# Peptides against a protein of PDB entry 3C66: the designs that were tried, part 84

Target 1, 189 residues: chain A of PDB entry 3C66
Amino acid sequence: KSWANLFEKNDFFFRYKFYLEITAYTRGSDEQHLKWSGLVESKVRLLVMKLEVLAGIKIAHPFTKPFESSYCCPTEDDYEMIQDKYGSHKTETALNALKLVTDENKEEESIKDAPKAYLSTMYIGLDFNIENKKEKVDIHIPCTEFVNLCRSFNEDYGDHKVFNLALRFVKGYDLPDEVFDENEKRPSK

## One batch from the design tools (peptide; made by RFdiffusion4, then SolubleMPNN)

Design b2_p18_8_s1 (from b2_p18_8, 6 letters changed)
Fold by OpenDDE base, seed 2:
Structure b2_p18_8_s1 (fold): chain B 189 residues (1-189), chain A 18 residues (1-18)
Amino acid sequence: as target 1 above (189 residues)
Amino acid sequence: MRAKARIFEGSTVFELEE
């Protein structure tokens, strides 16, 4: 399929063996998250550009739509747990211990006034040139530069109690359930 | 900031967190 088709969900999450997850976390107000996640999302193209020029990377294709979720997050420990468990099918079930905010329940008083953690996740599909080769690909530098770029935009984003940013390298078979439709089967190993 | 290992032979997991 054409590159243009990758901007739709289509088969994006089946096309690559590897993905880079970029998740913006906010434990604060919706307004804070909108600003933070919006900034992160606006910089993803720069990360893609930096990844594409690495010799070991054949393709870096972004999925253009973010995945959004929010949880009632009463404690800092809960916030740390979210950051630890989210982004992998192996561990995401731990999130069931928290109350997911939905359109159906968001107006309930117990949820409406509760502290919340907001998540926005972008995905980059990766294809490497290292197939059948002993190659080392270090994406640390581009990823670090990306994080620094986002964090440096506003001094407030230095508060890790509120704002966090994680980049996770995952295999297709370990992608979170959220990226698949109900009728889709998870990629096999 | 926490960073995990480089990608080697397509088997390594990389993670960056602050």
Scores: peptide ipSAE 0.027, ipTM 0.624, DockQ to the pose 0.092
Fold by OpenDDE base, seed 1:
Structure b2_p18_8_s1 (fold): chain B 189 residues (1-189), chain A 18 residues (1-18)
Amino acid sequence: as target 1 above (189 residues)
Amino acid sequence: MRAKARIFEGSTVFELEE
């Protein structure tokens, strides 16, 4: 199956019990984020390839569309909070304390010149191999290799005050609201 | 199935367990 076919289907975020979120964070300029997120997104297919060959993983399918958001981020503590709270329905309400940048408000003086944190998130749906007698699947190595691959591309990406990369394992019922349409109900436990 | 929530550079081993 082509990745494009998965994108056309609106059931991607209902199809799997488990998802891997890959989020590129940038506290800086839009240009910086475009380069950083673009790099991360370009390498996701390599991570998928490494995951799908693991004995405990039956399917690893990427959702090809990145999810974009940005917040006014006045302090480093705010930036850390974003990285801690984003990516889980359980915790994402904490982001309401920050000003979300939108097309409608981006030209306001209080927002236009404010420090910003940019987020780009890719999703991988995971189906585990129940036929595998192993009760544990270790995906640490492929994920670590992916992080190292992205970080090593440019020396600037070593600055954690600006660029960050996080991988989050999330159950379907705990996916962020951003992946669902307004008329869709999130999966239940 | 249970697992740690996030993976960062330098983090502990991330495992999925039924």
Scores: peptide ipSAE 0.038, ipTM 0.685, DockQ to the pose 0.127
Fold by OpenDDE base, seed 3:
Structure b2_p18_8_s1 (fold): chain B 189 residues (1-189), chain A 18 residues (1-18)
Amino acid sequence: as target 1 above (189 residues)
Amino acid sequence: MRAKARIFEGSTVFELEE
């Protein structure tokens, strides 16, 4: 099945036990984030290719739709908190302490000109070769190469106060709420 | 980067960040 077919059937987040989350963070302008996230998204297929050649990985399928969110982010500590807590259902409730920017509230005076943290998240579903239970897959190298590729594209992306990139390995039952529709039930343990 | 991790069917959640 093509990647497009996975998206169309809307069962991507129920198909795999494991997912790799790729999140581009930007504490700055929308324009900065568009460039940064666009770059990261453009390189995801290269990461997929590198993952697929690992002996322990049977399938690495990207979900092509990015998930977008933004928060009012007054301080650097808030920015660090976002990066720490985002990406897991277990910890994402901590983000409720911050104001989520929505189409409904983005024009409010307290939000419109406030410092923002922008998030764009891509997902890769992973299926492993389980013929040998002792075979453990180390994805550190391809992930590191991916990060370096993104960071080295422009010298501006070396500013960690503005631009950040995180890869999180997550079990299906611990995926963030954003990936599920309102009528969908979260996978159980 | 935060941590090196190995993945297998019983892997726990982990994060790699620069």
Scores: peptide ipSAE 0.032, ipTM 0.647, DockQ to the pose 0.096
Fold by OpenDDE base, seed 5:
Structure b2_p18_8_s1 (fold): chain B 189 residues (1-189), chain A 18 residues (1-18)
Amino acid sequence: as target 1 above (189 residues)
Amino acid sequence: MRAKARIFEGSTVFELEE
């Protein structure tokens, strides 16, 4: 298979058993989110490089396009809920309690000027060197370095009420619905 | 939180959140 084919959406989210989700959260303006998410996205390649050199990781391939979403987020509690529930098929239904901003509703008066939480999510497909079913690969070092790299770029990003960054390890069958088309069947357990 | 990927079926999802 060609290199280009490895990063096609229809194949990418079925190729790996495991994925690392990198989500930049912003409760503020779209301008704030653009800067924050842009920074995070620009550093993903560095994380990939760090993951690839780990002995337990055979392959780390990034999906090069971010997934974008935004919710009406009137309270800090809502923002915490989003961060807690997003990124897993098992828990994402809780997000239905919030109003998803769409192209169809973004101009509605009740949504247009409402406080919002913005999400930008990057995915890395992971292939491991599995020797034992109980084998564990420690990825906290490269992940922590990545978070520190992003957070330290600007002092404003230290405001956790506005800017947040989460890395989630997810199995293919538990990927959020956003990565699949309506006609696609999610991977089986 | 120390993030370790468990590489067996039935592994729980883990998160590193700032």
Scores: peptide ipSAE 0.031, ipTM 0.638, DockQ to the pose 0.078; fails the geometry check

Design b2_p18_8_s2 (from b2_p18_8, 7 letters changed)
Fold by OpenDDE base, seed 2:
Structure b2_p18_8_s2 (fold): chain B 189 residues (1-189), chain A 18 residues (1-18)
Amino acid sequence: as target 1 above (189 residues)
Amino acid sequence: MRARARIFEGATVFELEE
């Protein structure tokens, strides 16, 4: 399928058994995050191209729209927790301990001026060539090159206290709740 | 056929098992 067919959510998050999540994190200003996440998002196509040429990967299809969220993040430990717990249905409930910024609460005095962690997440659906009896597929090289590309774009992005980038391999049944509509049932294990 | 993935020092490995 062409990437154009994946601009809409449709059944994208039901189509594949496996997904690669690319999340850009920023503990700082909205402006900082806009620049950082925009850069990361602009490079995702390069990662897809590198994945597509791997023998063990049959399909690597990006969902072209990012998922956005932000949390009140008063401490560095909170920031580490977000990076540890986000991206998996199994662990994302731990994030309930933090205040999620919403359209309804963003103007509250306790929230609007609070330190925040911003998240932008892109998804790539993956299909593997299992019929070739491959034992494993290592995507370390393309993923590492992608991270290095993003981090090296500006020296400021080397500050891990502010900017972070994570790539997480996730099974379809363990995707975060954010990818499903309220009327959709999570894929079965 | 079942699949397993793991992350190790930035590497993501997809493994196939019967």
Scores: peptide ipSAE 0.037, ipTM 0.680, DockQ to the pose 0.158
Fold by OpenDDE base, seed 4:
Structure b2_p18_8_s2 (fold): chain B 189 residues (1-189), chain A 18 residues (1-18)
Amino acid sequence: as target 1 above (189 residues)
Amino acid sequence: MRARARIFEGATVFELEE
């Protein structure tokens, strides 16, 4: 099974009303993040499989490529703020208080040696069966199992000061700006 | 950090859990 063949990238973030964001956070070294995010990403297919078998979920399509970002993160409070605000268009403007690391600025002295928070985000598009309006679809269990799976893989990943994992349920119109090209208009409500 | 999402009766319930 190849998920990559199930959709086109150009319309993925317009195709679904709902998305599950899986973000691996690391406040530490790039190497630490590569290991952590790599692990998380390697397990996403398991989450997809668990979501697909839920009666209320018609489709769970993973976007196969992660979105990578990093911020200068001088304090633990900044790290908490990132985790709180990231992943929603409603709140992501708060991240403007932090310096986004880019290819253009990464070599600046103030950024190069600064503590950083690394983010890798995977997206799953969700289509629900709405035939029975009384049906409750609870993705909490699969999501919790996924988090536990990732965190239990290595005891180091239990250090919340360094490694974190968030799963956020987001409507299409509230997707963060990162998923859209500069010329793309975000979905409307 | 975990987000719990439930859809029922056309509504989505979002819950954050540590």
Scores: peptide ipSAE 0.037, ipTM 0.646, DockQ to the pose 0.092
Fold by OpenDDE base, seed 5:
Formats: C-alpha cells, structure tokens, sequence
Structure b2_p18_8_s2 (fold): chain B 189 residues (1-189), chain A 18 residues (1-18)
C-alpha cells in the first residue's frame, strides 16, 4: 500500500491489532491545554523512534492528527474518573455521567464558564514480533523518557491537579468510539 | 491474543499471549 494510504483514518484504526494511546489531560484553561498538548504532541515522534528499536516491536506507526475532547469537570474526583475511564471502549461509557462539551452546547451559560477537563489523544499503531505464546515487551525506557521529556519542559507541568499524561495500550476492538465514524463497525475480537 | 498495558506518570511492561 502507498505511504499516503497508511495515514487515512479509516484504514489506520483497522490496520493494527494493537495501539498505544497517548493522552494529555488538562484541568484548567484552554490556553494551558494548548501549551501542554502541543508539547506532548511534538514529542510523539521521538517516542515512535524509541519504540521501533525494541526487539518485540516490528512497526510503530503514528496517526498524525490528535483527537480532541473536553468535559465539564467540577471536581477533582471527576478529573480522576476521566483519567481512569477514558481510552477504552469497555469503560468509556462511565464518561456519560459528565457533560461533554460540544460545538452545540459550548456557549450555554452552564457550560461556558464551568471548569473544564481537556483531552488530546495521539495514537500509535503497533505490530509485534511474536515468537511464542508468552512474550513480554518492556517499554519502560522509552515511555519513561517520553514522560520525563514532557514533564521537565516547564515547572508548571509538575502540578498534577492540572496537567497529566497517560499512555494506554489498547486492542483494536477496544478502541474508543471517537476513532470510528458512525457508519463504521469497530473491529471484532 | 491477550495484551494489557497502562502507563500513568511512569512506564510499564506488557505481555502478549496467544
């Protein structure tokens, strides 16, 4: 397949059995999130390079565009819940307890001035070199380096009440609904 | 195939099983 076709959304999220989700969380202002998420996104290519050299990983292919979402987040418990439940189809329904900010409702008085949690998510498709039934791949080094690079950029990012960063390994059939169009059927188990 | 991994402010090891 051509290089150009590898970056089409509909092809990308059906091409791999496994994906790594990189999500930047911000409970604060839009400006804070733009800076934080922009930094995280700028470092993804470095993580890809580090993943590709691991013996157990054949291919690490980034999807170039982030997925953006935001929720009304009045409490710290809500923020923790978002970070716990987001990123998996099996758990994301718990997010329905929160108000999703949309273009249609963002100007409503109850939403416009409410505390927000912002999410920006990057995806990496993974192809593994599986040699036996039980194989372990250690991503400790590349992931730790990635987190440290992002967190150390600015001392303000040390505030975990505002800024957070998570990496989640997911199977294709368990990808969040956000990556599929309404007319697309998610991959089967 | 079984696989699991989640990293929050850290790193992890994931295991793949047929």
Amino acid sequence: as target 1 above (189 residues)
Amino acid sequence: MRARARIFEGATVFELEE
Scores: peptide ipSAE 0.033, ipTM 0.652, DockQ to the pose 0.209
Fold by OpenDDE base, seed 1:
Structure b2_p18_8_s2 (fold): chain B 189 residues (1-189), chain A 18 residues (1-18)
Amino acid sequence: as target 1 above (189 residues)
Amino acid sequence: MRARARIFEGATVFELEE
């Protein structure tokens, strides 16, 4: 039985106070991104296992469905901006300056031949033990090991101009809009 | 104020929120 069957989307992003976002970035072809994001997604279960054994973490549950998006990305500066601003409700409005690629516009001449940045994001819900304050829980080590594991899989993934991987610790009220339906209200502080 | 963390290539960036 897969983890995906354990949670409904509507419940998952309201159930936890804290989330870990794992985002695979690719500025290149869709084929390159499929390979890179597929690898990252395949290793998430290993990160969960490492998080679960930490004394300060009561529960680490993955949401197994990836969230996909892509933008026209003409410059390297745009690519850096995407990586900086994506993943937080507070900052994601900056992405409005870029053209979002959709099924409706992907065949337009100005879009189909444009450089693209592809994003795939996985989420882990975190529940901390009250006896162990979250401020004292060091998730840096398992997260760094995860990044190294993914990067070392193929020499091509060493090219930071194309492939990148980031992990962001966020609160429920600061989750990106993509995880909520239009009729859903994001959690409050 | 609370802090959130972003991990990128082994480096951690902390951002504070009110």
Scores: peptide ipSAE 0.031, ipTM 0.642, DockQ to the pose 0.097

Design b2_p18_8_s3 (from b2_p18_8, 8 letters changed)
Fold by OpenDDE base, seed 1:
Structure b2_p18_8_s3 (fold): chain B 189 residues (1-189), chain A 18 residues (1-18)
Amino acid sequence: as target 1 above (189 residues)
Amino acid sequence: MKPAARIFEGATVFELEE
């Protein structure tokens, strides 16, 4: 496949056994989130480069577009819950306790002025040289370097009440529902 | 101090502190 075809949504989330999810969280304004998520997204290619040179990684391919969502987030505990539960099919149902902000409801008075958590998620598909290895490839170092790169850009991003970042290593069958179309079946184990 | 970020790898969580 051409490079362009490889990164189409239609098969990207079925192509790999493993994915790395990078999620930027913001509990604040949409303007704050735009700056934070934009920074994180701009650095993803650097993470890919660091992953590709690891001996155990055969391929690391980023998906071209972020996934965007936002929730009404009235408390700090809700914000912590979002960060804990988002990004895995096993746990994402907990988010149903929160009000999802949509184009249809965003102008409602109860939602418009409510505190919100914004989420932007980038995906990297991973192919490993040894799939049947008992020990996983250590990606901790590249991920740590990436986090440091994002957090060090602006002192304001040190405010954990507002800005957060998570990296999640996920199997294809445990990807969030957001990556699949309504007519697509989730990959099997 | 709250971690700067979270790294999830399977069932293992790596907390990155500032």
Scores: peptide ipSAE 0.042, ipTM 0.637, DockQ to the pose 0.156
Fold by OpenDDE base, seed 2:
Structure b2_p18_8_s3 (fold): chain B 189 residues (1-189), chain A 18 residues (1-18)
Amino acid sequence: as target 1 above (189 residues)
Amino acid sequence: MKPAARIFEGATVFELEE
């Protein structure tokens, strides 16, 4: 398969046992989110490069397309809940308490002018060198460096009330529903 | 100080399941 084929949605979310999710959050305007998420997305390739050179990581492949979502987010507690619950199939049902913004409802008066949280999520598929069953791979350093790189780009991104960033390690069977089509079966444990 | 990002503890150390 060509390099390009490795990043097609068709099998990407079935190819790996493990994924790293990078989510940029913005509670503010769509313009603010576009700038923030665009910055984060532009730096993902640097994170991949840092992961690839770690002992124990055989492959780190980014999915090229971000996943976009937005919620009506009237309170800071709602924003915290989104950041806590998003990114895992196990916990994402808690988000049903919030109004998901869709193309169908975005023009409704109650939604159009409501405070919103915007989410952009990038995925990295991970394959590990299993030869040493006992080897722990620590990705803390590359992840921290990535976060610092993103946050330090502009002073405005230091405002945690508006801009946030999360990195979550997820097993394939616990990926959010958004990555699968209706006709696709979630990977089993 | 709020952490610069949420790095979930499970995300930092991967125990390769046998």
Scores: peptide ipSAE 0.071, ipTM 0.693, DockQ to the pose 0.503; fails the geometry check
Fold by OpenDDE base, seed 3:
Structure b2_p18_8_s3 (fold): chain B 189 residues (1-189), chain A 18 residues (1-18)
Amino acid sequence: as target 1 above (189 residues)
Amino acid sequence: MKPAARIFEGATVFELEE
């Protein structure tokens, strides 16, 4: 039975105290985003492998499906705001100033032809070896290597006006609302 | 040079507080 079948979707975002969020951003076409996000997603397993070998990390478990969202993004400043504010419950409310693209509104004239920012977010649950209380776990190196791997795959991905990648470490209580069902209560502190 | 990615550097070092 593949690892994918063992973790029912329902407990992943409650199982860990810490998560690494990997978000691929694209301000461009859906086709551009599909290629970029697909590449990033394909490399997440390599990042997991690099995280698992760190002495302070007991478990690095990727969630199987990306979370997809898109916003009307008329300006570069809006795109910067999305990248700054997305991925934390504390800051995500700032995104309410932008129009979220949904299946219900995507055909509206004001949205259909508008510039868009596309987001694909993957989550890795992290469990740490607490026994060495003094060991600082630094995931910077694996994360940097991952970013370089993704960015170097195609010269086009060097264009920061279009393609971006963010890695955010988040506590379970500060996960974005998108990871919880309407009936689920956010983890407490 | 714009960083290749926004690695929130402050978040990559885990101080495991007891």
Scores: peptide ipSAE 0.082, ipTM 0.699, DockQ to the pose 0.478; fails the geometry check
Fold by OpenDDE base, seed 5:
Structure b2_p18_8_s3 (fold): chain B 189 residues (1-189), chain A 18 residues (1-18)
Amino acid sequence: as target 1 above (189 residues)
Amino acid sequence: MKPAARIFEGATVFELEE
């Protein structure tokens, strides 16, 4: 299989058993989110490089395009809920309580000027080296370095009321619905 | 201190079984 095929959407989210999700959150303006998410996205390649050199990781492949979404987010509690529930198929249904901003509804008066939370999510497919029946892989160091790199870029990004970052390890069968097309069947356990 | 990022339990440590 060519490298080009590995990064096609149709295959990427079925190719790996495990994925690392990196989500940049912004409760503020679109401009704020563009800067924050752009920074995070620009650093993902560095995280991949650090993951690839770990003995327990055979392959770390980034999906090249971010997934973008935004919600009407009137309160800080709503923002906390988004950060808690997003990124897993098991929990994402809780987000149905919030209004998803779409191209179809973004011009509605109740949505256009409403406070919003913006999300940009990058995915890394992971393949592991299994040497023994039970093996432990720790990616804490690379992930921490990545977080520090993003947060330290600008002091404004230290404001957790506005800017947040999440890393989530997810099995293929628990990927969010956003990664699959309507005609695609979710991977089985 | 609030964490610099939201890292869910198990997000950085993986236990793999054949």
Scores: peptide ipSAE 0.067, ipTM 0.689, DockQ to the pose 0.553

Design b2_p18_8_s4 (from b2_p18_8, 7 letters changed)
Fold by OpenDDE base, seed 1:
Structure b2_p18_8_s4 (fold): chain B 189 residues (1-189), chain A 18 residues (1-18)
Amino acid sequence: as target 1 above (189 residues)
Amino acid sequence: MRAAARIFEGATVFELEE
């Protein structure tokens, strides 16, 4: 199977039992988010390389495109809630309490000038050599190195009130709804 | 120095603080 076929949207989120989600958060301007998310996205390949060489990982394949979303985020507590709840089907319904920014509503006066949280999420599909092993593969070292790499690029990215980064290890059946088409059923346990 | 980030593995959350 060609590289292009392997990374098509149609089956990527059904192909693996496990996924690593990398989400760049920005509570600020879209310009700030563009720079921050762009940096994070540019470094994902390096993380993949570090994951691939781990003995317990058989395959680590990144999805080619990020998922983008933004919410009206009036308070810092809302921003914390977004970071806590986003990225899992189990918890993402909590985000319904916030106003999702869409192409249809972005020009409304109540939304246009409101404080916003921007999200860009990259996905890595993971296949492990030993799936039924009680102890999971330790991916914390590569992930920590990745975070340090992203945060150290610019001193401004040290401001956690504006810029944040999360890595979430998620099972296929707990992927966010955003990765599936309306006519697709989420994977079963 | 470790940069601030969140790492989720299942129900376990690992906080990397600055």
Scores: peptide ipSAE 0.035, ipTM 0.659, DockQ to the pose 0.151
Fold by OpenDDE base, seed 5:
Parts: structure tokens; sequence; C-alpha cells
Structure b2_p18_8_s4 (fold): chain B 189 residues (1-189), chain A 18 residues (1-18)
């Protein structure tokens, strides 16, 4: 299988047992989110490099395109809920309580001027060395360094009321619905 | 099987497989 095929959507989210999700959150303007998410996305390759050198990780392959979504987010509690529930199939149904912004509804008066939370999510497929299965693989250090790198870029990104960043280690069968097409079957346990 | 984990603002939450 060629390298090009490894990064195709229809195969990427079925190829690995484990994935690392990197989500940039912004409760503010679209412009703020573009800058924040763009910064995060630009640093993902550095995280991949740090993951690849870990003894327990055989492969760390990034999916090249981010997944974008936005919700009407009237309150700080809503913003906290989004950050808590997003990123897992088990919990993402809670987001149905919020209004998802779509191309079809974004021009509605009740939506276009409403406070919004923006999400950009990058995915890294992970393959682990079976010979090192008994060894504990700790990805916390590279992930923490990545978060610190992004947060320290601009002092404005220290405002947690606006900008947030989360990394989630997820099994393939628990990936969010957004990564699958309507005709694709979710991986089994 | 490995547990899932979420890192959020310095905190790590682990989720066990059901």
Amino acid sequence: as target 1 above (189 residues)
Amino acid sequence: MRAAARIFEGATVFELEE
C-alpha cells in the first residue's frame, strides 16, 4: 500500500486501532478561530515527530485535513459541555442539545449573529509495537509540550474563556460520527 | 486493551473499555 493511500479518508479511520484527536476550541469570532486553529494545525507535525520516537509507538500518521464544526454557544456552561462531550461517539449525542451551524442554516437571523463555539479537529493514527506491549507508553509528555507550545505563542491564547485545546486518545470504534460517511460502518470492538 | 485518555488543560481523564 502506497503512502498516498494511507492518507485517504475512506481507509484512514479504519486502518488504526487507536487515534489521537487534537481539537482547537474558540468561543469568539471566526477570525479568532482561524488564527488559533491555524496555529495548532501548523504545530501538529512537531507532535508527530515527538510521538514517532517513543519506543512503544511504531507509527504516527496524521490525517492531513481538519474537521470543522461550530455550534451556537450562548453560555459558558455550553462551552464547557462542548469541550467535555466532543470527541467520543459515546458522549457526542449530548451535543444535540445545541444548535449545529451548517451551510444551510448559517444565514438564519437567530444563528448568524449568535455567540458561537468553533471546533477544528486533527487526527493522528497510532500503531503500537507489540513487542513493547508490556511497557507503558506514556504520550502525556509530548502532548503536554504540544499544548504549551501552542498556548505560549500569543498571550491572548491564555484566555481560557475564549481559546482552548484538548487532546483525546480514542479507540477506532469510538471515533466521532464526523469521520465516517453515511454509508460507512463504524469499526467494531 | 489500552484505556482511552483525554488531556485537557493539564488534566488527563482516562476511560476504561466497556
Scores: peptide ipSAE 0.031, ipTM 0.638, DockQ to the pose 0.095
Fold by OpenDDE base, seed 4:
Structure b2_p18_8_s4 (fold): chain B 189 residues (1-189), chain A 18 residues (1-18)
Amino acid sequence: as target 1 above (189 residues)
Amino acid sequence: MRAAARIFEGATVFELEE
């Protein structure tokens, strides 16, 4: 199967039981986020390669288009909350306490000049080898290496007050709402 | 923040690091 075909949304978020979410966070300027997220996104393919060679992983397929979102983020606590709650349907409702920046509201005075947290999220669909139920698959190592790679690229990216990077393992039924269209029903357990 | 998982015997173990 061609990777190119997998780059289209289609049924990507219904195809796998498990997904790895890679989210670049920036509490700062749009310019800062563009650089940071761009770097992270440029390295995702390396993570995929590292995942694919794991014996327990049958398939690691990236969805190549990032999901972009931003929130008004007045405080550091808000920023921490975003990082904690984002990426899971179970917890994302907590983000409703924050103002989501949209094309419709971005020009409002209360939003335009407000501190913001920017999010760019990449997704990797995962299929595991289930032949041996006793098989252990640890994706922690490649994920950690990926984070270190991104963080170490520039000293500025070590500032956790501004730049953050999270890799979240989620089940398909727990994917954030953002990956589904309004007319799509999320996968069941 | 980093969240990683280990899958073993159908169970997923999450490890979270800041």
Scores: peptide ipSAE 0.032, ipTM 0.651, DockQ to the pose 0.092
Fold by OpenDDE base, seed 3:
Structure b2_p18_8_s4 (fold): chain B 189 residues (1-189), chain A 18 residues (1-18)
Amino acid sequence: as target 1 above (189 residues)
Amino acid sequence: MRAAARIFEGATVFELEE
């Protein structure tokens, strides 16, 4: 069975203390984002495989569906701000300064033709083997290899003004609000 | 920006890489 059949959505973001967020950013067209995010998403399983073989990682479990969001992004500074602030509950409130694109407002004149930043985020739940305190786990290498793999697929993806890719290590209590339903309580520290 | 985590004897160290 595929990972999609192993766990239901309802408890994924409560199951682990640690998560790896993989976010594909695109400041451009929807078509550009579709290609970029699709590529990134298609390679996540390779990252999982590389993480699983690390002795200090007990489980690396990907959530099957990406989280999608888009913001009006008129400037490069806004794009940098999005990349800096997104992915953490502690900092995501800064994004309130930007207009979130929704199904309800996407056809408004001020939004439909505005420059946009698109975000697609995949999550990997992590469980570590902490019993061996002498063991050092470094996920930097697999993550770097993953980024290089995605960036090298097409020369166009080297344009950081348009395409970006971030991997963020986040504790469960600091996950973005997007992963929780309105009736769910955020995990405590 | 990429965030890397290193776990050393129960401690997690975060490193940011552009």
Scores: peptide ipSAE 0.028, ipTM 0.614, DockQ to the pose 0.083

